# Peptides against a protein of PDB entry 4Z5W, part 27

Target 1, 305 residues: chain A of PDB entry 4Z5W
Amino acid sequence: IPDVFLELNKLWYFSAQSNLFNGEMPRSLSNSRSISLLSLRNNTLSGQIYLNCSAMTNLTSLDLASNSFSGSIPSNLPNCLRLKTINFAKIKFIAQIPESFKNFQSLTSLSFSNSSIQNISSALEILQHCQNLKTLVLTLNFQKEELPSVPSLQFKNLKVLIIASCQLRGTVPQWLSNSPSLQLLDLSWNQLSGTIPPWLGSLNSLFYLDLSNNTFIGEIPHSLTSLQSLVSKENAVEEPSPDFPFFKKKNTNAGGLQYNQPSSFPPMIDLSYNSLNGSIWPEFGDLRQLHVLNLKNNNLSGNIP

## One batch from the design tools (peptide; made by RFdiffusion4, then SolubleMPNN)

Design b1_p10_6_s1 (from b1_p10_6, 5 letters changed)
Fold by OpenDDE base, seed 2:
Order: sequence, then structure tokens, then C-alpha cells
Structure b1_p10_6_s1 (fold): chain B 305 residues (1-305), chain A 10 residues (1-10)
Amino acid sequence: as target 1 above (305 residues)
Amino acid sequence: SYLLSYDPNL
């Protein structure tokens, strides 16, 4: 990418995604006062990520996903006072979340999917201080760590939590009961154990639940039949989605489905590939908005209602 | 299946 962004003093949106750009991010781009949205995803950009947050006063969205960047997570990003969305997916940091992210009050959406992030306990302890954090994607990190169940953790405004395919141990964390606005939970492809907690059915906005491919035991909580978002068509307040799309990784060689909005996900309960027992509750018939109920590969018995 | 914020085919 040429180092010409000093002349582009009116450039508000720069999208150069899905190209063959290599080398470092231009220094003039890292100092742009005009840019609000920057997307360089799906390139071969390298070096350390550096942004001059004192210069980049208009930066609101940053997508650097699927690049060859290396080094530390930029600890100065909280100084980008308007920065709301960050996609650092598929960047190999081999790092912990910086302590400075406790001060990241502008942050609304964060992804580190497959970024070699370490120490989930520290990451969650830091990120709980981000009062505006609504979307958190941490899939393919924290390999074989324990998911902290510390009741003091509080994500009050969290709407989307995705921590899939981490081989995480532990239970469904009690601190999630403190997230009443949670709409989407994906904890699939872990080593989570114990029972599915009944308080999950109290998350009235929860329309997408994936607990598949874990080691959960016991009965399906009857309270899941009372999920209000699946009983009634609540007008889901169209809150601003993250500026980055989601992708559903299928186990088949069929291409990943792209979802531009969390609201575009089909309403789903997936409890498949666990060790759940007991009956299917007939009251699942009350979930009139449910599109997908997946209970396969469990120890369930009795009649199908 | 599980959710990502990047295209798994790229």
C-alpha cells in the first residue's frame, strides 16, 4: 500500500479488503486524521500493528483480520477515543489482552477469533471494564484453559458472546446470569462439564444458544422452554451490529455461511453432542420462534413430544 | 459448527 494518506485529508472510509497487499501498513495511514472506517482484512500485511491514536481521532472501526501481522496487541488502542469495533481475527499475536483495555470505554465489538490469545481469566477480568462492550468473539483461543466461573465478573451490556472451539474446561459460568441483554451465546466445541444451569432460561433476549460438543450431563433445564425471545416475537431493538461479519464454520467442506448481523442467525437451541439424559420437554412446542432444535448425540430417552 | 469473525475458507 503506498504511503500517500497525508494527501487524502478527506478520506473517511478505506476498504482494501480481499486483495494481495503485502508489507507493513503505511505510516501515513497509521497517522490519518480523517479515516473513520479502516478495513484491510484478507491481505498479507505484516509487521507490528501500530496506530497513532492521538492523530487517528476519527477512527471508529478497524478490521485487520486475516493478515500476517505479528508482535503484541497494541496497548495504546484505548487512546483511540472513538474506536468502537475491532476485528483482529486470524492474527497470531501469542499474547494476553493488554491491561490498558480496562480503559477502553469506546469499545463495543471485539474479535480475536483464532489470534493465539492466552489467559482467559485475565482477558475476561480486563474486558469486563469495557462498559460499552456488546459483542465479544474469542473462538479458537485459550486452548485447554479453564473458563472462569467467578461471580464478580460482570458484562452488563453483553449481547453476543462467542467462545467456541477453545477446549475450555469448567462449567457454564455463573457470571453470565449478570448479562440480561445476552442474545447470542456460543460455547460449543469445548470441554465444559456439569449440568446446564436453569438460569439460562431467564435470559429473556437469548435467541441463539449453542452448547454443542461439550461434556454436559443431567437433564435439559425446563426453563429453556420459557425463553421469552423464542416464545414471542419481541421487536429485537435493532442495536448497531459490529462492523465485521460472522461466519458459521460447518464441519462439511461446504463454504462458511456469512452473517452480516447477529439478527440474521436463525433462532436456535443446539445441545447436540453432550451426555444429557431424561426426556424432551413437550413445552419446547411453546417456542414458536425457534427455527432449530438440535438435541442429537445425547442420552435422551422417553417419547418425542 | 461454531461461529467466527473471519472467513474460514480464506
Scores: peptide ipSAE 0.584, ipTM 0.951, DockQ to the pose 0.928
Fold by OpenDDE base, seed 3:
Structure b1_p10_6_s1 (fold): chain B 305 residues (1-305), chain A 10 residues (1-10)
Amino acid sequence: as target 1 above (305 residues)
Amino acid sequence: SYLLSYDPNL
């Protein structure tokens, strides 16, 4: 990418995604006073990520996903006082979340999917201080770590939590009961154990639940049949979605489905590939907004209602 | 299946 952004003093949006750009991010771009939205996703950019937050006073969205960046996570990002959305997916950091992110009050949406992030306990302890954090995506990190169950963790404004395919141990964490606004939970493809907690059915905004491919035991909580978002069409006020899309990785070589908004996900309960027992509750018939109920590959018995 | 914030085919 040429180092010409000093001349582009009116540039507020720059998207150069899905190109063949290589080398480092140009220094004039890292110092742009005008830019609000920056997307360089799906390139071969390399080097250290550096942003001059004292210059980049208009920066609101940053998508650098699927690049060859290296080194540390930029600890100065909380100084970008308007920065809401960060997508650092598929950037191999081999790092912990910086302690400075405790001060990241502008942050609303964060992804580190497949970024070689380590220490989930420290990551969640830091990120709980981000009071405006609504979307958190941590898929393909924290390999074989324990998901912290510390009840003091609080994500009060969390809408979307995705921590899939980490081989995480532990149970469904009680601190998620402190997230009454949770709409989407994906904890699939882990080594989570114990029972599915009944308090999940008290998350009235929860329309997408994926607990598939874990080691859960016991019965399906009857409280899942009373998930209010799946009983009634409440007009979920479309809260501003993250500026980065989501992708559903299917097990088939069929291309990943892209979802631009969390609201574009079909309402779903996936409990498949566990060790759940007991019956399918007939009251799943009350979930009139449910598009997908997946209970396959469990130890369930009795009649199909 | 699980959710990502990047295209898994790229």
Scores: peptide ipSAE 0.580, ipTM 0.951, DockQ to the pose 0.939
Fold by OpenDDE base, seed 5:
Structure b1_p10_6_s1 (fold): chain B 305 residues (1-305), chain A 10 residues (1-10)
Amino acid sequence: as target 1 above (305 residues)
Amino acid sequence: SYLLSYDPNL
């Protein structure tokens, strides 16, 4: 990429995704006063990520995903006072989240999917201080760690939490009951155990639940038949979605389905590939907005209602 | 199923 962004003093949006750009980010780009939206996703860019937050006063969105960047996560990003969305997916950091992210009050959406992030306890302890954080994607990190269940963790404004395919141990964490605005939860493809907690049915905004491919036991909580977002269409507050898309894969070898907004996901309960027992509740028939109920590969018995 | 927020072609 050429070092000409100093002359482009009116440039508000720069999208150069899915090209063959190599080398480092130009110094003039890292000092742009005009750029609000920056996307360099799916290139071969390398070196250390550096942004001059004192110069980049208009930066609101940053997508650097699927590049060959290396070194540390930029600890100065909280100084970018308007920066809301960050996509750092598929960047191999081999690092922990910086302690400075406790001060990241502008942050609304963060993805580190498949970025070799370590220490889930430290990551959640830091990110709980981000008062405006609504979307958090941490899939394919923290391999074989324990999901912390510490009740002091608080994500009051969290709407989307995705921590899939980490081989995480532990139980469904009680601190998620402190997130009353939660709309989408994916904890699939882990080693989570115990029972599915009844308090999940009290999350009135929860329309998408994936607990598939774990080691859960016991009965399906009857409270899941009373999820208000799946009973009625009322009160889906359209909030601004993150500037990065979500991708859902059914199988490792299948093409990913792209979803530009969380609202584009079909309303779903997926409890498949566990060790759940007991009957299917007839009251699942009250979930008039439910598109997908997946209970396959369990120990369920009785009549199909 | 699993949810990802990266380009699935890389």
Scores: peptide ipSAE 0.053, ipTM 0.772, DockQ to the pose 0.920
Fold by OpenDDE base, seed 1:
Structure b1_p10_6_s1 (fold): chain B 305 residues (1-305), chain A 10 residues (1-10)
Amino acid sequence: as target 1 above (305 residues)
Amino acid sequence: SYLLSYDPNL
């Protein structure tokens, strides 16, 4: 990318995604006073990620996903006082989340999906201080770590939590009961155990639940039949989505489905590939907004209602 | 299936 962004003093949106750009991010771009939205997703950009937050006073969205960047996560990003959305998916950091992210009050949406992030306990302890954090994507990190169950963890404004395919051990963490605005939960493809907790049915905005491919035991909690977002349409609060798309990875050679907004996901309960027992509750028939109920590959018995 | 913030085919 040429180093000409100093002359572009009115440039508000720069999208150069899905190109063949290589080398480092130009220094004039890292110092742009005008840029609000920056997307360089899906290129071959390299070197250290550096942003001059004292210059980049208009920066609100940063998408650098699927690039060849190296080194540390930029610890100075909390100094970008308007920065709301960060997508660092598929960047090989091999790092922990910086302690400075405790001060990241502008942050609303964060993704480190498949970024070789380590220490989930430290990551969640840091990110709970981000009071405006609504979307958190941590899929394909923390390999074989334990999902912390510390009840003091608080994500009060969290709407989207995705921590899939980490081989995480532990149980469904009680601290998620402190997230009453949670709309989407994906904890699939882990080694999570124990029972599915009844308090999940108290999350009145939860329309998408994926607990598939774990080691959950016991009965399906009856409280899942009373999820208000799946009973009535009135609770579908369309909130501002993150400036990055989501992709559903299927195990078959069929291309990943792209979803531009969390509201574009079909309302779903997926409990498949566990060790759940007991019956299917007839009251699942009350979930009039439910599009997908997936209970396959369990130990369920009795009649199908 | 599980969710990502990048295209897994790219």
Scores: peptide ipSAE 0.566, ipTM 0.947, DockQ to the pose 0.945

Design b1_p10_6_s2 (from b1_p10_6, 6 letters changed)
Fold by OpenDDE base, seed 1:
Structure b1_p10_6_s2 (fold): chain B 305 residues (1-305), chain A 10 residues (1-10)
Amino acid sequence: as target 1 above (305 residues)
Amino acid sequence: SYLLSYDPNK
């Protein structure tokens, strides 16, 4: 990418995604006063990620996903006072989340999906201080760590939590009961154990639940049949989605479905590939908004209602 | 299946 962004003093949106750009990010770009939205996703950019937050006073969205960047996560990003969305998916940091992110009050959406992030306990302890954090994607990190269950963790404004395919141990963390605005939870493809907690059915905004491919035992909580977002056709307020799309990784080579917004996901309960027992509750029939109920590969018995 | 914020095919 040429180093000409000093001349582009009116450039508000720069999208160079899905190209063949290599080398480092231009110094003029990292010092741009005009840029609000920066997407360099799906390139071969390299070097250290550096942004001059004192210069980049208009930066609101940063998408650097699927690049060859190296080194540390930029600890100065909280100084970008308008920065809301960060996508660092598929960047190999081999790092912990910086302690400076405790001060990241502008942050609304964060992804480190497949970014070799370590120490989930420290990550969640830091990120709970981000009062405006609504979307958190941490899939394919924290390999074989324990998902912390510390009840003091508070994500009050969290709407989307995705921590899939981490081989995480532990249970469904009780601190999620402190996230009453949670709409989407994906904890699939871990080594989570214990029972599915009944308080999960008290998350009135929860329309997408994936607990599949874990080691959950016991009965399906009857409270899941009373998930308000699945009972009533509440106009899911199209809340401001993150500036990055989601992708559903299917096991078949059929192209990953792209979802531009969390609201574009079909309402779903996936509890498949666990060790759940007991019956299917007839009251799942009350979930009139439910599109996908996946209970396959469990130890369920009795009649199908 | 599980969710990602990047295209797994890219």
Scores: peptide ipSAE 0.580, ipTM 0.953, DockQ to the pose 0.932
Fold by OpenDDE base, seed 2:
Structure b1_p10_6_s2 (fold): chain B 305 residues (1-305), chain A 10 residues (1-10)
Amino acid sequence: as target 1 above (305 residues)
Amino acid sequence: SYLLSYDPNK
């Protein structure tokens, strides 16, 4: 990418995604006063990520996902006072979340999916201080760590939590009960154990639940048949989605489905590939908005209602 | 299946 962004003093949106750009990010781009939206995803950019937050006063969205960047997570990003959305997916940091992210009050959407992030306890302890955090994607990190269950953790404004394919141990964390606005939960492809907690059915906005491919035991909580978002057609408040798309990784080589917004996901309960027992509750018939109920590969018995 | 914020095919 040429180092010409000093002359582009009116450039508000720069998207150069899905190209063949290599080398480092241009220094003039890292100092741009005009850029609000920056997307460089799906390139071969390298070096350290550096942004001059004192210069980049208009920066609201940053997508650097699927690049060859290295080094530490930029600890100065909280100084970008308007920065809301960060996508650092598929960047090999081999790092912990910086302590400075406690001060990241502008942050609304964060992804580190497949970024070799370590220490989930520290990451969640830091990120709980981000009062405006609505979307958190941490898939393919924290390999074989324990998911912290500390009730003091508070993500009050959390709408989307995705921590899939981490081989995480532990239980469904009680601190998620403090997230009443949660719409989407994906904890699939872990080593989570215990029972599925009944308080999940009290998350009235929860329309997408994936707990598949874990080691959950016991009965399906009857409270899942009373998920309000699946009983009634709530007008999904079109909250501003993150400026990055979601992708559903299918187990089949069929291309990943792209979802531009959380509202584009089909309403789903996936409890497949666990050790759940007991019956299928007939009251799953009350979930009139449910598109996908996946209970396969469990120890369920009785009649199918 | 599980969710990502990047294209798994790229």
Scores: peptide ipSAE 0.595, ipTM 0.957, DockQ to the pose 0.938
Fold by OpenDDE base, seed 4:
Structure b1_p10_6_s2 (fold): chain B 305 residues (1-305), chain A 10 residues (1-10)
Amino acid sequence: as target 1 above (305 residues)
Amino acid sequence: SYLLSYDPNK
């Protein structure tokens, strides 16, 4: 990428994703006063990520996902006072979340999906201070760590939580009950155990629940049949989605489905590939907005209602 | 299946 962004003093959006760019980010780009949205996703960019937050006063969205960047997570990003969305997916950091992210009040959407992030306890302890955090994607990190269930953790504004395929141990964390605005939860492909907690059914905005491929036991909590977002259409809060798309990884070599918005996900309960027992509640028939009920590969018995 | 914020095919 050429070092010409100083001359581009009106450049508000730079979209160069899905090209063959290599080398480092130009210094003029890292100092751009005009750029609000920067996407360099799906390239072969390298070097350390550095942004001059004192210069980049208009930066609102940063997508650097799927690049060959190295080094540390930029600890100065909280100084980018307008930066809302960060996608650092598929960047191999081999790092913890910086302590400076406690001060990241502008942050609304964060992804480190498959970024070799370590220490989930520290990550969640830091990120709970991000009062505006609505979307958190941490899939393919924290391999074999324990998902902390500390009740003091508070993500009051959290709407989308995705921590899939981490081989995480532990239980469904009680601190998620402090996230009443939660719309999407994916904890699939972990080693989570215990029972599915009844308080999940009190999350009135929860329309997408993936707990599949875990080690959950016991009955399906009856409270899931009363998930208000799946009973009625009234609670579909169309909030602004993160400036990065989601992808559903299929188990087949068939291409991942792209979802541009969380609202584009089909309303779903996936409890498949667990050790759940008991019956399918007839009251699942009350979930008139439910598109996908996946209960396969469990120990469920009785009649199908 | 699980959710990602990057294209798993790229």
Scores: peptide ipSAE 0.577, ipTM 0.954, DockQ to the pose 0.958
Fold by OpenDDE base, seed 5:
Structure b1_p10_6_s2 (fold): chain B 305 residues (1-305), chain A 10 residues (1-10)
Amino acid sequence: as target 1 above (305 residues)
Amino acid sequence: SYLLSYDPNK
């Protein structure tokens, strides 16, 4: 990428995703006063990520996902006072989240999917201080760690939580009951155990639940048949989505489905590939907005309602 | 299946 961004004093949006760009980010780009949205996703860019936050006063969105960047996570990003969205997916950091992220008040959406992030306890303890954090994606990190269940953790404004395919141990964490705005939860492809807690049915905005491919036991909580978002068509207020798309990785070699908005996900309960027992509740028939109910590969018995 | 913020085929 050429070092010409000093002359581009009116450039507000720069999207150069899905090209063959190599080398480092040009210094003039890291000092741009005009750029609000920057996407360099899916290239071969290398070196350290550096942004001059004192110069980049208009920066609101940063997508650097699927690049060959190395080194530390930039600890100065909280100084970018308007920076809301960060996608650092598929960047191999081999690091913990910086302690400076406790001060990241502008942050609304964060992804580190498959970024070799370590220490889930420290990561959640830091990120709970981000009062505006609505979307958190941590899939393919923290391999074989324990998911902390500490009730002191508080994500009051959290809407989307994805921590899939980490081989995490532990139980469904009780601190999620303090997130009343939660709309989407994916904890699939872990080693989570115990029973599915009844308080999940009290999350009135929860329309997408994936607990598949774990070691859950006991009955399906009857409270899941009363999830308000799946009973009634509430007009979900179009809240600003993350500036980065989501991808559903299927087990088949068929390409990942792209979803530009969390609202574009089909309303779903997936409890498949566990050790759940008992009957299917007839009251699942009350979930008029439910598109996908997946209960396969369990120990369920009785009649299908 | 599980969710990502990047295309797993790229």
Scores: peptide ipSAE 0.575, ipTM 0.954, DockQ to the pose 0.947

Design b1_p10_6_s3 (from b1_p10_6, 5 letters changed)
Fold by OpenDDE base, seed 3:
Structure b1_p10_6_s3 (fold): chain B 305 residues (1-305), chain A 10 residues (1-10)
Amino acid sequence: as target 1 above (305 residues)
Amino acid sequence: SYLLSYDPSL
């Protein structure tokens, strides 16, 4: 990418995604006072990620996903006082979340999917201080770590939590009960154990639940049949979605379905590939908004209602 | 299936 952004003093949006750009991010781009939205996703950009937050006073969204960047996570990003959305997916950091992210009050959406992030306990302890954090995507990190269950963890404004395919141990964490605005939970493809907690059914905005491919035991909590978002058409206030799309990795070599917004996901309960027992509750028939109920490959018995 | 913020085909 050429180093010409000093002349582009009115440039608000720069999208150069899905190209063949290589080398480092231009220094003039890292110092742009005008840019609000920056997407360099899906390129071969390299070197250290550096942003001059003192210069980049308009930066609101940053997508650097699927690049060859190296080195540390930029600890100065909290100094970008308007920065809301960060996508660092598929950047191989081999790092922990910086302690400076405790001060990241502008942060609303963060993804580190498949970024070789380590220490989930430290990551969650840091990120709980982000008072505006609504979307957190941590899929394919923290390999074989334990998901912390510390009840003091608080994500008050969390709407989307995705921590899939980490081989995480532990239970469904009680601290998620402190997230009453949770709409989407994906903890699939882990080694989570114990029972599915009944308090999940008290998350009135929860319309997408994926607990599939874990080691959950016991009965399906009857409280899941009373999930308010699945009983009634909630006027889901279309809150501003993350500026980055989501992708559903299917088991088929057919390309992942892209979802531009969390609201574009079909309302779903997926409990498949566990060790759940007991009956299917007849009251799943009350979930009039439910599009997908997946209970396959469990130890369920009795009649199908 | 699980969710990502990047295209897994790329």
Scores: peptide ipSAE 0.582, ipTM 0.949, DockQ to the pose 0.946
Fold by OpenDDE base, seed 4:
Structure b1_p10_6_s3 (fold): chain B 305 residues (1-305), chain A 10 residues (1-10)
Amino acid sequence: as target 1 above (305 residues)
Amino acid sequence: SYLLSYDPSL
């Protein structure tokens, strides 16, 4: 990428995603006063990620996902006072979340999917201080760690939590009950155990639940038949989505399904590939907004209602 | 299937 961004003093949006750009980010780009949205996703960019937050006063969105960046997670990003969305997916950091992210009050959406992030306990302890954090995507990190269940963890404004395919141990953490605005939960493809907690049915905005491919036991909580977002249409809170898309990884070599917004996900309960027992509750018939109920590969018995 | 913030095909 050429070092010409100093001359581009009116450049508000720069999208150079899905190209063959290599080398480092040009210094003028890292110092751009005008850029609000920066996407360099899906390139071969390298070097250390450095942003001059004192210069980049308009930066609101940063997508650097799927690049060959190296080094540390930029600890100064909280100084980018307008920075709301960060996508650092598929960047091999081999790092913990910086302690400075406790101060990241502008942060609304964060992804580190497949970024070799370590220490989920520290990550969640840090990120709970991000009071405006609504979307957190941590899929393919924290390999074989334990999902912390510390009740003091508070993500009050969390709407989207995706921590899939981490081989995480533990249970569905009680601290998620402190997230009453949770709309989407994906904890699939872990080693989570215990029972599915009944308090999940109290998450009135929860329309997408993926607990598939875990080691959950016991009955399906009857409270899931009372998920208000799946009973009635009234709770479709259209909130600002992250500036980065989501992708549903299929088990086939076919490209992931792209979803531009969390609201584009079909209302779903996926409890497949667990060790759940008991019956399918007839009251699943009350979930008039439910598009996908996936209960396959469990120990369920009785009649299909 | 599980959710990502990047295209897993790329």
Scores: peptide ipSAE 0.567, ipTM 0.947, DockQ to the pose 0.951
Fold by OpenDDE base, seed 1:
Structure b1_p10_6_s3 (fold): chain B 305 residues (1-305), chain A 10 residues (1-10)
Amino acid sequence: as target 1 above (305 residues)
Amino acid sequence: SYLLSYDPSL
């Protein structure tokens, strides 16, 4: 990318995604006073990620996903006082979340999906201080770590939590019961154990639940038949989505399904590939907004209602 | 299947 962004003093939006750009991010771009939205996603950009937050006073969204950047996560990003959305997916950091992110009050959406992030305990302890954090994507990190169950963890404004395919041990964490605005939960493809907790059915905005491919035991909580977002349309809170799309990884060589907004996901309960027992509750018939109920590959018995 | 914030085909 050419180093010409000093002359572009009115540049508000720069999208150069899905190109063949290589080398480092231009220094004039990392010092742009005008830029609000920056997307360089899906390129071959390299070097250390550096942003001059004292200069970049208008920066609100940053998508650098699927690039060849190296080194540490930029600890100065909390100084970008308007920065709301960060997508650092598929950047190989081999790092922990910086302690400075405790002060990241502008942060609303964060992704480190497949970014070689380590220490989930430290990451969650840091990120709980981000009071405006609504979307958190941590898929394909923390390999074989334990998911913290510490009840003191609080994500009060969390709407989307995705921590899939980490081989995480532990249980469904009790601290998620303190996230009453949760709309989407994906904890699939881990080594999570124990029972599915009944308090999940108290999450009145939860329309998408994926607990598939774990080691859960016991019965399906009857409280899941009372998920208010799946009973009635009135609870469909259209909230501002993150400035980055989601992708559903399928097991087939077919490309991932793209979803531009969380609201574009079909309302779903996926509990497949566990060790759940007991019956399918007839009251799943009350979930009139449910599009997908996946209970396959369990130890369920009795009649199908 | 599980969710990502990047295209896994890229």
Scores: peptide ipSAE 0.567, ipTM 0.946, DockQ to the pose 0.944
Fold by OpenDDE base, seed 5:
Structure b1_p10_6_s3 (fold): chain B 305 residues (1-305), chain A 10 residues (1-10)
Amino acid sequence: as target 1 above (305 residues)
Amino acid sequence: SYLLSYDPSL
C-alpha cells in the first residue's frame, strides 16, 4: 500500500479488503486524522501492527483480519478514544490480551477468532472492565483450557458471545446469568460438562443458542420452552451491529454461510451431539419464532410431541 | 457448525 494518506486529508472510509496487498501498513495510514473506518481484511500484510492513537482521533472501526501480521497485540489501542470495533481474526499473535484493555471504554465489538490467544481467565478478567462491550468472539483459541465460572465476572451489556471450538473444559459459566441483554450464545465444539442450567431460559433476549458437540448430561431444562424472544416477535430495536460479518463454519466442504448482522441468524436452539436424556417437552410448540431445533445425537426417549 | 468473524474458505 503506498504512503500517500497525508495528502488524503478528507478520507473517512478506506476499504481495501480481499486484495493481494503485501508489506507493512504505511506510516501515513497509521497517522491519519481523517479515517473513521479502516478495513484491510483478507490480504498478505505483514510486520507489527502499530497505530498512532494521538493522531487517529476519528478512528471508530478497524478490520485487519486474515493477514500475516506478527508480534504483540498493540497495547496502546485503548488510547484511540473513538475506537469501537476491532477485528483481529486469523492473525497469529501467540499472546494474552493486554492488561491495558481494562481501560478500553470505547470498545463495543472485539474479535480474536483463530488468533492463537492464550489464558482465557486473564482475557475475561480484563475484558469485563470494557463497560460498552456488546460483541465478543474468541473461537479457536485457548486450546484445552478451563472456562472460568467465577460469579464475580460481569458483562452487563454483552449481546453476542462466541467461544466455540476451543476444547474448553468446565460447565456453562454462572457469570452469564449477569448478562440479561444476551441475544446470541455459541459455546459449541468444546468439552463442557454437567447439566444445562435452568437460568439460561431467563435470558429473555436470547434467540440463538448453540451448545452442540459438548459432554452435557441430564434433561433439557423446561425453562428453554419459555424464552420470550422465541415465544413472541418483540420489535428488537436494531442496535448498530458490529462492522465485521459473521461466518457459520459447517462440517461439509460447502463454503461458510456469511451473516452481515446478528439479527440475520435464524432463531435456533442446537443441543445436538451431547449425552442429554429424558423427553422432548411438548411446550417447545410455544416457541412460535423458532426456526431450528436440533436435538440429534443424544439419549432422548419417549414420544415426539 | 460454529461461528467465526472470518471466512474459513480463505
Scores: peptide ipSAE 0.564, ipTM 0.947, DockQ to the pose 0.946

